Peptides against a protein of PDB entry 6FBK. Designs and how they scored, part 6

Target 1, 90 residues: chain A of PDB entry 6FBK
Amino acid sequence: EDTGVRVELAEEDHGRKSTIALRLWVEDPKKLKGKPKDNGAIEFTFDLEKETPDEVAQEMIESGFFHESDVKIVAKSIRDRVALIQWRRE

## One batch from the design tools (peptide; aimed at target 1 S63)

Design b1_p12_3_s3 (made by RFdiffusion4, then SolubleMPNN; from b1_p12_3, 4 letters changed)
Fold by OpenDDE base, seed 5:
Structure b1_p12_3_s3 (fold): chain B 90 residues (1-90), chain A 12 residues (1-12)
Amino acid sequence: as target 1 above (90 residues)
Amino acid sequence: SRRVFTVLPKPE
């Protein structure tokens, strides 16, 4: 499913550490219920062992990047990318 | 602790 939110690796992943750098940005604003800030990509680290997409998405809402009504689609975008990264590591 | 989010400049 196309959430309108894109998530990519911000660095090359050699599969050697549990922490990865991710980059997230809005490609299709009309897919979102709220109106996010007109920002560039948001970069952040994600611990594959300790953190969850839902909690990171919630932290983005608390930081004011997205409306609370869009927490689930943001979380899904992160989850889908993280899953893909994990699959490629196997 | 507060998560660090780095906002990159939007390409213009």
Scores: peptide ipSAE 0.708, ipTM 0.899, DockQ to the pose 0.695
OpenDDE base, seeds 1, 2, 3, 4: peptide ipSAE 0.705, 0.705, 0.707, 0.707; ipTM 0.899, 0.899, 0.899, 0.899

Design b1_p12_3_s4 (made by RFdiffusion4, then SolubleMPNN; from b1_p12_3, 4 letters changed)
Fold by OpenDDE base, seed 3:
Structure b1_p12_3_s4 (fold): chain B 90 residues (1-90), chain A 12 residues (1-12)
Amino acid sequence: as target 1 above (90 residues)
Amino acid sequence: SKRVFKVTPKPE
């Protein structure tokens, strides 16, 4: 499903490290229930072994990037990209 | 500590 939120690698992935750099931004704000505070791309590192998309999404909400009602949508966006990256590594 | 988030321009 199209969440309206895009997540991409911010670096080349050689499949050797447990941490990756990601970039997340809103492509279609109409897909979100609330209004995002920013209109830029959010860059962050993600540990494939220790962290979860839900935790990162919650931290984004707490930082004021998204409304709490959109936490699951944001988490799904991250999860979908992370899954794709992991599948490519296999 | 809080996670570090860096805001940059959207890719175009």
Scores: peptide ipSAE 0.715, ipTM 0.918, DockQ to the pose 0.937
OpenDDE base, seeds 1, 2, 4, 5: peptide ipSAE 0.713, 0.713, 0.715, 0.713; ipTM 0.917, 0.917, 0.917, 0.917

Design b1_p12_4 (made by RFdiffusion4)
Pose (drawn by RFdiffusion4):
Structure b1_p12_4 (pose): chain A 83 residues (1-30, 38-90), chain P 12 residues (1-12)
Amino acid sequence: EDTGVRVELAEEDHGRKSTIALRLWVEDPKDNGAIEFTFDLEKETPDEVAQEMIESGFFHESDVKIVAKSIRDRVALIQWRRE
Amino acid sequence: SPPKRKFKVTKF
């Protein structure tokens, strides 16, 4: 399927960086803006950041697994492109 | 609870 939550890199992916800057926004919901944040690949969890975005007033409380996966896909997509 | 971090938000 599709999530409709777009999560992309914020800074050029340099490799061997344990923290990455990401940008998240929504195009299909099936603040209305972009959310930039940092993510630690070896430590932080997509579910953890999703909950913070919940506790920060971006999405509904039960909409956490959906946003967590959208971030997770980007983290996965960055590491697969990292071979 | 407060987030462990800061979120930069650009509104459309």

Design b1_p12_4_s1 (made by RFdiffusion4, then SolubleMPNN; from b1_p12_4, 4 letters changed)
Fold by OpenDDE base, seed 5:
Structure b1_p12_4_s1 (fold): chain B 90 residues (1-90), chain A 12 residues (1-12)
Amino acid sequence: as target 1 above (90 residues)
Amino acid sequence: MKPKREFKVTPF
């Protein structure tokens, strides 16, 4: 399912580190319940071993990037990209 | 307690 939120690698992934740099942005705001405060790409690191998409999404909400009602869609966007990255690493 | 996550925003 298309969440309307795009997540891509912000750096080349050689499959050697447990941490990856991701870039997230809203592609289709109509898919969100709330209106994001910022309009741009959000770059952050994600630890494949220690962190979860849900926790990172929650931290984005706490930072004010998205409305609390959109935590699930943001988390799904991150989860889906992370899954693809891990599958590609195999 | 974990440090606050760092986010870098690049406006379009």
Scores: peptide ipSAE 0.720, ipTM 0.904, DockQ to the pose 0.606
OpenDDE base, seeds 1, 2, 3, 4: peptide ipSAE 0.719, 0.720, 0.720, 0.719; ipTM 0.904, 0.904, 0.904, 0.904

Design b1_p12_4_s2 (made by RFdiffusion4, then SolubleMPNN; from b1_p12_4, 5 letters changed)
Fold by OpenDDE base, seed 3:
Structure b1_p12_4_s2 (fold): chain B 90 residues (1-90), chain A 12 residues (1-12)
Amino acid sequence: as target 1 above (90 residues)
Amino acid sequence: MKPKRTFRVTPF
């Protein structure tokens, strides 16, 4: 399902590192319950072996990027992209 | 306590 939140690779993935660079931004704000700040694109690293989408989403909430009610949809958007990257590697 | 995650924001 379309979360309204887009997540893409911020670098080329050669499938050699466990850490990847991601870029996340709101594509359709109507899909969110809260009103996120107009920050633009958020770049961050994600460790495929050690980190979880839910943990990163929680950290984004704590940083003030999104309302607490949208943590699940943000986590889902990250999870979906990470899964896609993993499938392409295998 | 975990270290704070770094987020780099690029405004549109």
Scores: peptide ipSAE 0.710, ipTM 0.898, DockQ to the pose 0.633
OpenDDE base, seeds 1, 2, 4, 5: peptide ipSAE 0.709, 0.710, 0.709, 0.710; ipTM 0.899, 0.898, 0.897, 0.898

Design b1_p12_4_s4 (made by RFdiffusion4, then SolubleMPNN; from b1_p12_4 with P2A K6T K11P)
Fold by OpenDDE base, seed 3:
Structure b1_p12_4_s4 (fold): chain B 90 residues (1-90), chain A 12 residues (1-12)
Amino acid sequence: as target 1 above (90 residues)
Amino acid sequence: SAPKRTFKVTPF
């Protein structure tokens, strides 16, 4: 499903590290219930072994990037990208 | 005390 939120690798993944750099941004704001604070790409690290998309999404909400009602779709966008990265590593 | 996650924003 198209969440309207895009997530990409911010670095080349050689499949050797548990931590990756991701970049996230709103591609279609109409898919969100709230209005994002800023219009730009959010870069962050993600530990494939220790962290979850839901937790990271919640931290983004607390940082004021998204409305609380959009936490699940933000989490989904991260989850989908992480899953794809994991599949490519196999 | 849990450290805050670092988010780097690059405006379009």
Scores: peptide ipSAE 0.695, ipTM 0.882, DockQ to the pose 0.621
OpenDDE base, seeds 1, 2, 4, 5: peptide ipSAE 0.692, 0.694, 0.693, 0.693; ipTM 0.880, 0.882, 0.881, 0.881

Design b1_p12_5 (made by RFdiffusion4)
Pose (drawn by RFdiffusion4):
Structure b1_p12_5 (pose): chain A 83 residues (1-30, 38-90), chain P 12 residues (1-12)
Amino acid sequence: EDTGVRVELAEEDHGRKSTIALRLWVEDPKDNGAIEFTFDLEKETPDEVAQEMIESGFFHESDVKIVAKSIRDRVALIQWRRE
Amino acid sequence: KPKRTFKVKPKP
């Protein structure tokens, strides 16, 4: 399927960087803006950041697993492109 | 843990 939540890199991916800057926004919901944040790959969880975005007023409380996966896919996509 | 900072900007 599709999530409709786009999550992309914010800064050039340099590799061997334990923290990455990401940008998240929504195009299909099936603040209306972009959300930039940092993510620690070896420590932080997509679910943790999703909940913070919940507790910060971006999405609904039960919409957490959806946003957590959208971030997770980007983290996965960055590490696969990292071989 | 410290509170996270989110930077909100217009959509690309």

Design b1_p12_5_s1 (made by RFdiffusion4, then SolubleMPNN; from b1_p12_5 with P2K T5V K9T)
Fold by OpenDDE base, seed 3:
Structure b1_p12_5_s1 (fold): chain B 90 residues (1-90), chain A 12 residues (1-12)
Amino acid sequence: as target 1 above (90 residues)
Amino acid sequence: KKKRVFKVTPKP
């Protein structure tokens, strides 16, 4: 499902590290329930072994990037991209 | 709990 939130690698992935750099931004705000602070792309590091998409999404909410009502859709966007990256590594 | 670092850059 298209979440309206896009997540991409912010660096080339050679499949050697447990951490990856990601970039996340709103592509279609109509798919969100709240009104996000749409001011650009959010860059962050994600640990494939230690962290979860839900944790990162919650931290984005706490930082004021998104409304609480959109935490699950943000988490899904991260999860879907992470899954694709992991599948490409295998 | 360490505060996560988020860097905002222009959209691609």
Scores: peptide ipSAE 0.723, ipTM 0.912, DockQ to the pose 0.921
OpenDDE base, seeds 1, 2, 4, 5: peptide ipSAE 0.722, 0.723, 0.723, 0.723; ipTM 0.911, 0.911, 0.911, 0.912

Design b1_p12_5_s3 (made by RFdiffusion4, then SolubleMPNN; from b1_p12_5, 4 letters changed)
Fold by OpenDDE base, seed 5:
Structure b1_p12_5_s3 (fold): chain B 90 residues (1-90), chain A 12 residues (1-12)
Amino acid sequence: as target 1 above (90 residues)
Amino acid sequence: KPPRVFRVTPKP
């Protein structure tokens, strides 16, 4: 399902580290219940072994990037990309 | 846990 939020690798992944750099941005604002304050791409590091999409999404909400009502769709966008990256590493 | 670092850049 298209969440309207895009997540991509911010660097080339050689499958050697448990940590990856991601970039997240809104492509379709109408799919969000709230209105993001910023309109840029958010770059962050994600630890494939220690962190979860839900926790990172919650941290984004706490930082003011998204409305609390959109935590699940933001988390899903991260989860879907992370899963794809993991599958490609196998 | 320390606050997560987020860097905002222009959309690609």
Scores: peptide ipSAE 0.755, ipTM 0.938, DockQ to the pose 0.948
OpenDDE base, seeds 1, 2, 3, 4: peptide ipSAE 0.752, 0.750, 0.754, 0.749; ipTM 0.937, 0.936, 0.937, 0.936

Design b1_p12_5_s4 (made by RFdiffusion4, then SolubleMPNN; from b1_p12_5, 4 letters changed)
Fold by OpenDDE base, seed 5:
Structure b1_p12_5_s4 (fold): chain B 90 residues (1-90), chain A 12 residues (1-12)
Amino acid sequence: as target 1 above (90 residues)
Amino acid sequence: KKKRKFIVRPKP
């Protein structure tokens, strides 16, 4: 499903480290229930071994980037990208 | 809990 939130690698992934840099931004704001705080790309590090998309999404909400009602759609966008990255590493 | 670092950049 298209979440309207795009997540991409912020750096080249050589598949060697457990952490990756990601960028997340809204492509289709109509998919969100709330209005995002910013209209930029949020860059962050994600630990493939220790962190979960839901935790990161919660932290984005806590930081005020998204409304709490959109936590699951944000988490899904991260999860979907992370899965693709992991599949490519195999 | 450590505060996560978020950097806001222009959209690609």
Scores: peptide ipSAE 0.760, ipTM 0.919, DockQ to the pose 0.940
OpenDDE base, seeds 1, 2, 3, 4: peptide ipSAE 0.758, 0.759, 0.758, 0.756; ipTM 0.918, 0.919, 0.919, 0.918

Design b1_p12_6 (made by RFdiffusion4)
Pose (drawn by RFdiffusion4):
Structure b1_p12_6 (pose): chain A 83 residues (1-30, 38-90), chain P 12 residues (1-12)
Amino acid sequence: EDTGVRVELAEEDHGRKSTIALRLWVEDPKDNGAIEFTFDLEKETPDEVAQEMIESGFFHESDVKIVAKSIRDRVALIQWRRE
Amino acid sequence: KPKREFKVKPKP
């Protein structure tokens, strides 16, 4: 399927960086803006950041697993491209 | 843990 939540890199991926800057926004919901944040790959969880975005007023409380996966896919996509 | 910071900007 598709999530409709786009999550992309914010800064050039340099490798061997335990923290990465990401940008998240929505195009299909099936603030209306971009959300930039940092993510620690070895420590922080996509579900943790998703909940924070919940507790910060971006999405609904039960919409957490969906946003958590969208971030997770980007984290996965960055590490696969990191071989 | 420290509170996270979010920067909200217009969509690309």

Design b1_p12_6_s1 (made by RFdiffusion4, then SolubleMPNN; from b1_p12_6, 5 letters changed)
Fold by OpenDDE base, seed 5:
Structure b1_p12_6_s1 (fold): chain B 90 residues (1-90), chain A 12 residues (1-12)
Amino acid sequence: as target 1 above (90 residues)
Amino acid sequence: RPPRVFRVLPKP
């Protein structure tokens, strides 16, 4: 499903590190319940071993990037990309 | 833990 939120690698993944750099941005704001700030891409690191998409999404809410009502859709966007990255590492 | 660092890139 299309969440309207896009997540991509911000760096080349050689499959060596547990930490990766990601970029996240809104492609279709209509799919969000709230109205996020009109920002560009949000770049952040994600530890594949220690962190979860849900916690990172919640931290984005707390930072004011998205409304609390959209935590699940943001988390799913991160989860889907992370899963794809890990599948490609195998 | 410390707050997560988010780098906001300029919108094109």
Scores: peptide ipSAE 0.738, ipTM 0.926, DockQ to the pose 0.779
OpenDDE base, seeds 1, 2, 3, 4: peptide ipSAE 0.737, 0.736, 0.737, 0.735; ipTM 0.927, 0.926, 0.926, 0.926; seed 1 fails the geometry check

Design b1_p12_6_s2 (made by RFdiffusion4, then SolubleMPNN; from b1_p12_6, 4 letters changed)
Fold by OpenDDE base, seed 3:
Structure b1_p12_6_s2 (fold): chain B 90 residues (1-90), chain A 12 residues (1-12)
Amino acid sequence: as target 1 above (90 residues)
Amino acid sequence: KEKRKFIVTPKP
């Protein structure tokens, strides 16, 4: 399912470390329930072993990037990208 | 709880 939120690697992944840099931005705001603060791409690190997409999404809400009603869709977008990265590593 | 670092790169 297309969440309208795009997540990409912000760096080249050689599959050697558990921490990766990600970049997230809104492609289609109409797919979100709330109005996001579309200021551009959001870059952050993600620990594949210690962190979860839901936690990061919640932190984005707390920072004011998205409305609380969209926490699950944001988490899904991160989860989907992380899964692809992990699958490519194997 | 430590606040996560988010770096925003504005749209051109």
Scores: peptide ipSAE 0.692, ipTM 0.897, DockQ to the pose 0.738
OpenDDE base, seeds 1, 2, 4, 5: peptide ipSAE 0.691, 0.687, 0.689, 0.683; ipTM 0.897, 0.895, 0.896, 0.893

Design b1_p12_6_s3 (made by RFdiffusion4, then SolubleMPNN; from b1_p12_6 with E5V K7R K9T)
Fold by OpenDDE base, seed 5:
Structure b1_p12_6_s3 (fold): chain B 90 residues (1-90), chain A 12 residues (1-12)
Amino acid sequence: as target 1 above (90 residues)
Amino acid sequence: KPKRVFRVTPKP
């Protein structure tokens, strides 16, 4: 399903590190229940071994990027991209 | 835990 939130690699992934740089932004704001405060791309590092999409999404909410009601849709967008990256590493 | 670092840049 299309979450309206896009997540891409912010760097080339050579499959060597457990951490990856990601960039996340809203493509379709009407799919969100709340209105995101910023309209840019959020760049962050994600540890494939230690972190979870839900925790990162929650931290984005706490930082004020998204409304609390959208935590799951944000988490899903991260999860889907992370899964794809991991599948490509296999 | 330490606060996560987020950098905001223009959309691609």
Scores: peptide ipSAE 0.741, ipTM 0.925, DockQ to the pose 0.943
OpenDDE base, seeds 1, 2, 3, 4: peptide ipSAE 0.735, 0.733, 0.738, 0.732; ipTM 0.924, 0.924, 0.925, 0.923

Design b1_p12_7 (made by RFdiffusion4)
Pose (drawn by RFdiffusion4):
Structure b1_p12_7 (pose): chain A 83 residues (1-30, 38-90), chain P 12 residues (1-12)
Amino acid sequence: EDTGVRVELAEEDHGRKSTIALRLWVEDPKDNGAIEFTFDLEKETPDEVAQEMIESGFFHESDVKIVAKSIRDRVALIQWRRE
Amino acid sequence: KPKREFKIHPIP
């Protein structure tokens, strides 16, 4: 399927960086803006950041697993491209 | 943990 929540890199991926800057926004909901944040790959969880975005007023409380996966896919996509 | 900071920008 599709999530409709786009999550992309914010800064050039340099490798061997434990923290990355990401940008998240929504195009299909099936603030209406971009959300930039940092993510620690070895420590922080996509679910943790998703909940923070919940507790910060971006999405609904039960819409957490969906946003968590959208971030998770980007984290996965960055590490696969990191071989 | 410290509170996370979110930067808000227009949609690209």

Design b1_p12_7_s2 (made by RFdiffusion4, then SolubleMPNN; from b1_p12_7, 5 letters changed)
Fold by OpenDDE base, seed 2:
Structure b1_p12_7_s2 (fold): chain B 90 residues (1-90), chain A 12 residues (1-12)
Amino acid sequence: as target 1 above (90 residues)
Amino acid sequence: RKKRKFKVLPIP
């Protein structure tokens, strides 16, 4: 399902590290319940072994990037991208 | 836990 939130690699993934750099931004704000405060791409590191999309999404909410009602859609966008990255590594 | 580092950049 299209979340309206895009997540891409911020670096080339050689499949060697447990951590990856990601960028997340809103493509379709109509898919969100709230209005994001910023209109940029959020760059962050994600640990494939230790972290979860839900944790990162919650931290984005706490940082004020998204409304609390959108935590699940943000988490899903991260999860979907992470899954693709993991599938490519296999 | 340390606060996560977020960097805001222009949309690609």
Scores: peptide ipSAE 0.745, ipTM 0.919, DockQ to the pose 0.948
OpenDDE base, seeds 1, 3, 4, 5: peptide ipSAE 0.745, 0.745, 0.744, 0.745; ipTM 0.919, 0.919, 0.919, 0.919

Design b1_p12_7_s3 (made by RFdiffusion4, then SolubleMPNN; from b1_p12_7 with P2K E5K H9L)
Fold by OpenDDE base, seed 5:
Structure b1_p12_7_s3 (fold): chain B 90 residues (1-90), chain A 12 residues (1-12)
Amino acid sequence: as target 1 above (90 residues)
Amino acid sequence: KKKRKFKILPIP
């Protein structure tokens, strides 16, 4: 399912590190329940071993990027991209 | 808990 939130690699992935740099931004705000406070790309690192999409999404909410009602859609966006990255590493 | 670093950039 298209979340309306796009997540891409912010760096080249050679499949060697447990951490990756990601960029996340809203493509279709109609998919969100709330209105994001910013309309930029959020760059952040994600630890494939230690972190979960849900925790990162929650931290984005706490930082004020998204409304609390959108934590699930943000988390799903991160999860889906992370899964693709991991599959490509095989 | 470490506060996560978020960097805001123009949308690609």
Scores: peptide ipSAE 0.735, ipTM 0.914, DockQ to the pose 0.915
OpenDDE base, seeds 1, 2, 3, 4: peptide ipSAE 0.732, 0.734, 0.733, 0.734; ipTM 0.915, 0.914, 0.914, 0.913

Design b1_p12_7_s4 (made by RFdiffusion4, then SolubleMPNN; from b1_p12_7, 5 letters changed)
Fold by OpenDDE base, seed 5:
Structure b1_p12_7_s4 (fold): chain B 90 residues (1-90), chain A 12 residues (1-12)
Amino acid sequence: as target 1 above (90 residues)
Amino acid sequence: RPKRVFRILPKP
């Protein structure tokens, strides 16, 4: 499903470490319930072993990037990308 | 845990 939120690797993934750099930005704002501050792309690290998309999404909301009503769509965007990365690592 | 660091990359 197209969430309107794009998540991509911010670095080359050699499949060797559990921490990856991700870049997230709003591609289609009309798919979001709130009005995110469109300040560009958000870059962050994600630990494949210790962190979850839902908690990262919540932290983004607490940081003011998205409205609380969009936690699920943001989390899904991260989850979907993380899954793809892990599948490619096989 | 420590506050997560988010790096903002402004639109070009």
Scores: peptide ipSAE 0.713, ipTM 0.912, DockQ to the pose 0.792
OpenDDE base, seeds 1, 2, 3, 4: peptide ipSAE 0.711, 0.712, 0.711, 0.712; ipTM 0.910, 0.910, 0.911, 0.911

Design b1_p12_8 (made by RFdiffusion4)
Pose (drawn by RFdiffusion4):
Structure b1_p12_8 (pose): chain A 83 residues (1-30, 38-90), chain P 12 residues (1-12)
Amino acid sequence: EDTGVRVELAEEDHGRKSTIALRLWVEDPKDNGAIEFTFDLEKETPDEVAQEMIESGFFHESDVKIVAKSIRDRVALIQWRRE
Amino acid sequence: KPKRVFKLKPKP
C-alpha cells in the first residue's frame, strides 16, 4: 500500500553519522506544512518520534503507528542506500 | 530526555 506521509532527508547524507535530519509532510491523509527534526538511528525509534509529533499537535493520537512507519521507511531507505 | 525540537516550514 501507501502511507501518504512523505519523509525525506533534510541534510546531505554523509554516512557514518549517527544522527540524521529529516523532513516530514503529508500529501494524502487517507498545520499543513513540513516538519524538520533530527533522528538517532541507533537509539531513537520511529514510534517515539511519532508519538512526540502526536504530543506536539501534528496528527491524531491513534494515527501514531502510521506516522511511525513513514519515518521507519525513510530510516530503512537511508540505511539500505547505505548498504 | 530533553524535549524534541520541531522546525516548521512550508511544504516543498

Design b1_p12_8_s1 (made by RFdiffusion4, then SolubleMPNN; from b1_p12_8 with K3P L8V K9L)
Fold by OpenDDE base, seed 5:
Structure b1_p12_8_s1 (fold): chain B 90 residues (1-90), chain A 12 residues (1-12)
Amino acid sequence: as target 1 above (90 residues)
Amino acid sequence: KPPRVFKVLPKP
């Protein structure tokens, strides 16, 4: 499902390390319940072995990027991208 | 754990 939040690799993934760089931004703000800050893309690292999309999404809320009501939709966008990356590594 | 680092890029 289209969450309105886009997540892409911020670097090439050669499948050699567990940490990847991701870039996340709002593509369709009307799909969010809250009103996120008017920012550009947010770049961050994600450890495929130690971290979870839900925890990272929660950290984004705590940092003020998104409203608490949108934690699940943000987490889903990260999860979906991470899944695709992992599938391509197989 | 320490606060996560988020790099905010300029909006195009």
Scores: peptide ipSAE 0.730, ipTM 0.926, DockQ to the pose 0.779
OpenDDE base, seeds 1, 2, 3, 4: peptide ipSAE 0.728, 0.728, 0.729, 0.729; ipTM 0.925, 0.924, 0.925, 0.925

Design b1_p12_8_s2 (made by RFdiffusion4, then SolubleMPNN; from b1_p12_8, 5 letters changed)
Fold by OpenDDE base, seed 5:
Structure b1_p12_8_s2 (fold): chain B 90 residues (1-90), chain A 12 residues (1-12)
Amino acid sequence: as target 1 above (90 residues)
Amino acid sequence: RPPRVFRVLPKP
């Protein structure tokens, strides 16, 4: 499903590190319940071993990037990309 | 833990 939120690698993944750099941005704001700030891409690191998409999404809410009502859709966007990255590492 | 660092890139 299309969440309207896009997540991509911000760096080349050689499959060596547990930490990766990601970029996240809104492609279709209509799919969000709230109205996020009109920002560009949000770049952040994600530890594949220690962190979860849900916690990172919640931290984005707390930072004011998205409304609390959209935590699940943001988390799913991160989860889907992370899963794809890990599948490609195998 | 410390707050997560988010780098906001300029919108094109």
Scores: peptide ipSAE 0.738, ipTM 0.926, DockQ to the pose 0.774
OpenDDE base, seeds 1, 2, 3, 4: peptide ipSAE 0.737, 0.736, 0.737, 0.735; ipTM 0.927, 0.926, 0.926, 0.926; seed 1 fails the geometry check

Design b1_p12_8_s3 (made by RFdiffusion4, then SolubleMPNN; from b1_p12_8, 4 letters changed)
Fold by OpenDDE base, seed 5:
Structure b1_p12_8_s3 (fold): chain B 90 residues (1-90), chain A 12 residues (1-12)
Amino acid sequence: as target 1 above (90 residues)
Amino acid sequence: KPPRVFRVLPKP
C-alpha cells in the first residue's frame, strides 16, 4: 500500500545499534486527509527497542507536521520501513 | 517525556 509518505534511512545501517536515523517526507499529499505543512524531509532518531511508529507519528502531529486525521497513515509509513530494516538485520 | 527532536531539512 502506497501511503504517499516516504521513509528512508538517514544513515547507513550496520545493524550494530538499536537507534537509527530516519528521514520522512510527503511524496503524494493527495493521499493524506489533512494538509501537511510544506516542509522538506523530517529527520529523527528511532529506537527499535523502545519506541513505536504510532507514538512517533503522534509526536509528529503534536509538533504540527501532520493533521490528526493522518496519524495512522504516517505511523504505517514508519512501521513499514522499520519492519524492512529489521528483516534486513536478520 | 521530553519533546522529540525533529530536524526539518530544506525542501529541494
Scores: peptide ipSAE 0.725, ipTM 0.923, DockQ to the pose 0.777
OpenDDE base, seeds 1, 2, 3, 4: peptide ipSAE 0.724, 0.723, 0.725, 0.724; ipTM 0.922, 0.922, 0.923, 0.922

Design b1_p12_8_s4 (made by RFdiffusion4, then SolubleMPNN; from b1_p12_8, 4 letters changed)
Fold by OpenDDE base, seed 5:
Structure b1_p12_8_s4 (fold): chain B 90 residues (1-90), chain A 12 residues (1-12)
Amino acid sequence: as target 1 above (90 residues)
Amino acid sequence: RPPRVFKVLPKP
């Protein structure tokens, strides 16, 4: 499922630490219910052991990057990338 | 907990 939100590693992952740097941006704004701010990519760290995509997405909403109605689509975008990273680490 | 740090990059 294409959420219209892209999430990529902001650094090379050597699989040695639980914290990774991610970069998130909107590729297709029409897939979002709200109107996100016209920003470039958003970079942030994500702790694979302590944090969840849903909580990070909610924090993005609280920071004003996305509308509250889009929390789930943002969370899914993060989750899908995190899952892929985890699979590659196995 | 403290607010999460988000680094906003310039739009291309």
Scores: peptide ipSAE 0.742, ipTM 0.929, DockQ to the pose 0.795
OpenDDE base, seeds 1, 2, 3, 4: peptide ipSAE 0.739, 0.740, 0.741, 0.741; ipTM 0.928, 0.929, 0.929, 0.929

## One batch from the design tools (peptide; aimed at target 1 T45)

Design b2_p13_1 (made by RFdiffusion4)
Pose (drawn by RFdiffusion4):
Structure b2_p13_1 (pose): chain A 83 residues (1-30, 38-90), chain P 13 residues (1-13)
Amino acid sequence: EDTGVRVELAEEDHGRKSTIALRLWVEDPKDNGAIEFTFDLEKETPDEVAQEMIESGFFHESDVKIVAKSIRDRVALIQWRRE
Amino acid sequence: HFYLHKDGSVEKL
């Protein structure tokens, strides 16, 4: 399927960087803006950041697994492109 | 645009 939540890199991916800057926004919901944040690959969880975005007033409380996966896919996509 | 800080605060840019 599709999530409709777009999560992309914020800074050039340099590799061997344990923290990455990401940008998240929504195009299909099936603040209306971009959300920039940092993510620690070896420590932080997509579900953890999703909940923070919940507790920060971006999405609904039960919309956490959906946003967590959208971030997770980007983390996965960055590491696969990292071989 | 918005920045989400590690302390959980949100800064509007």

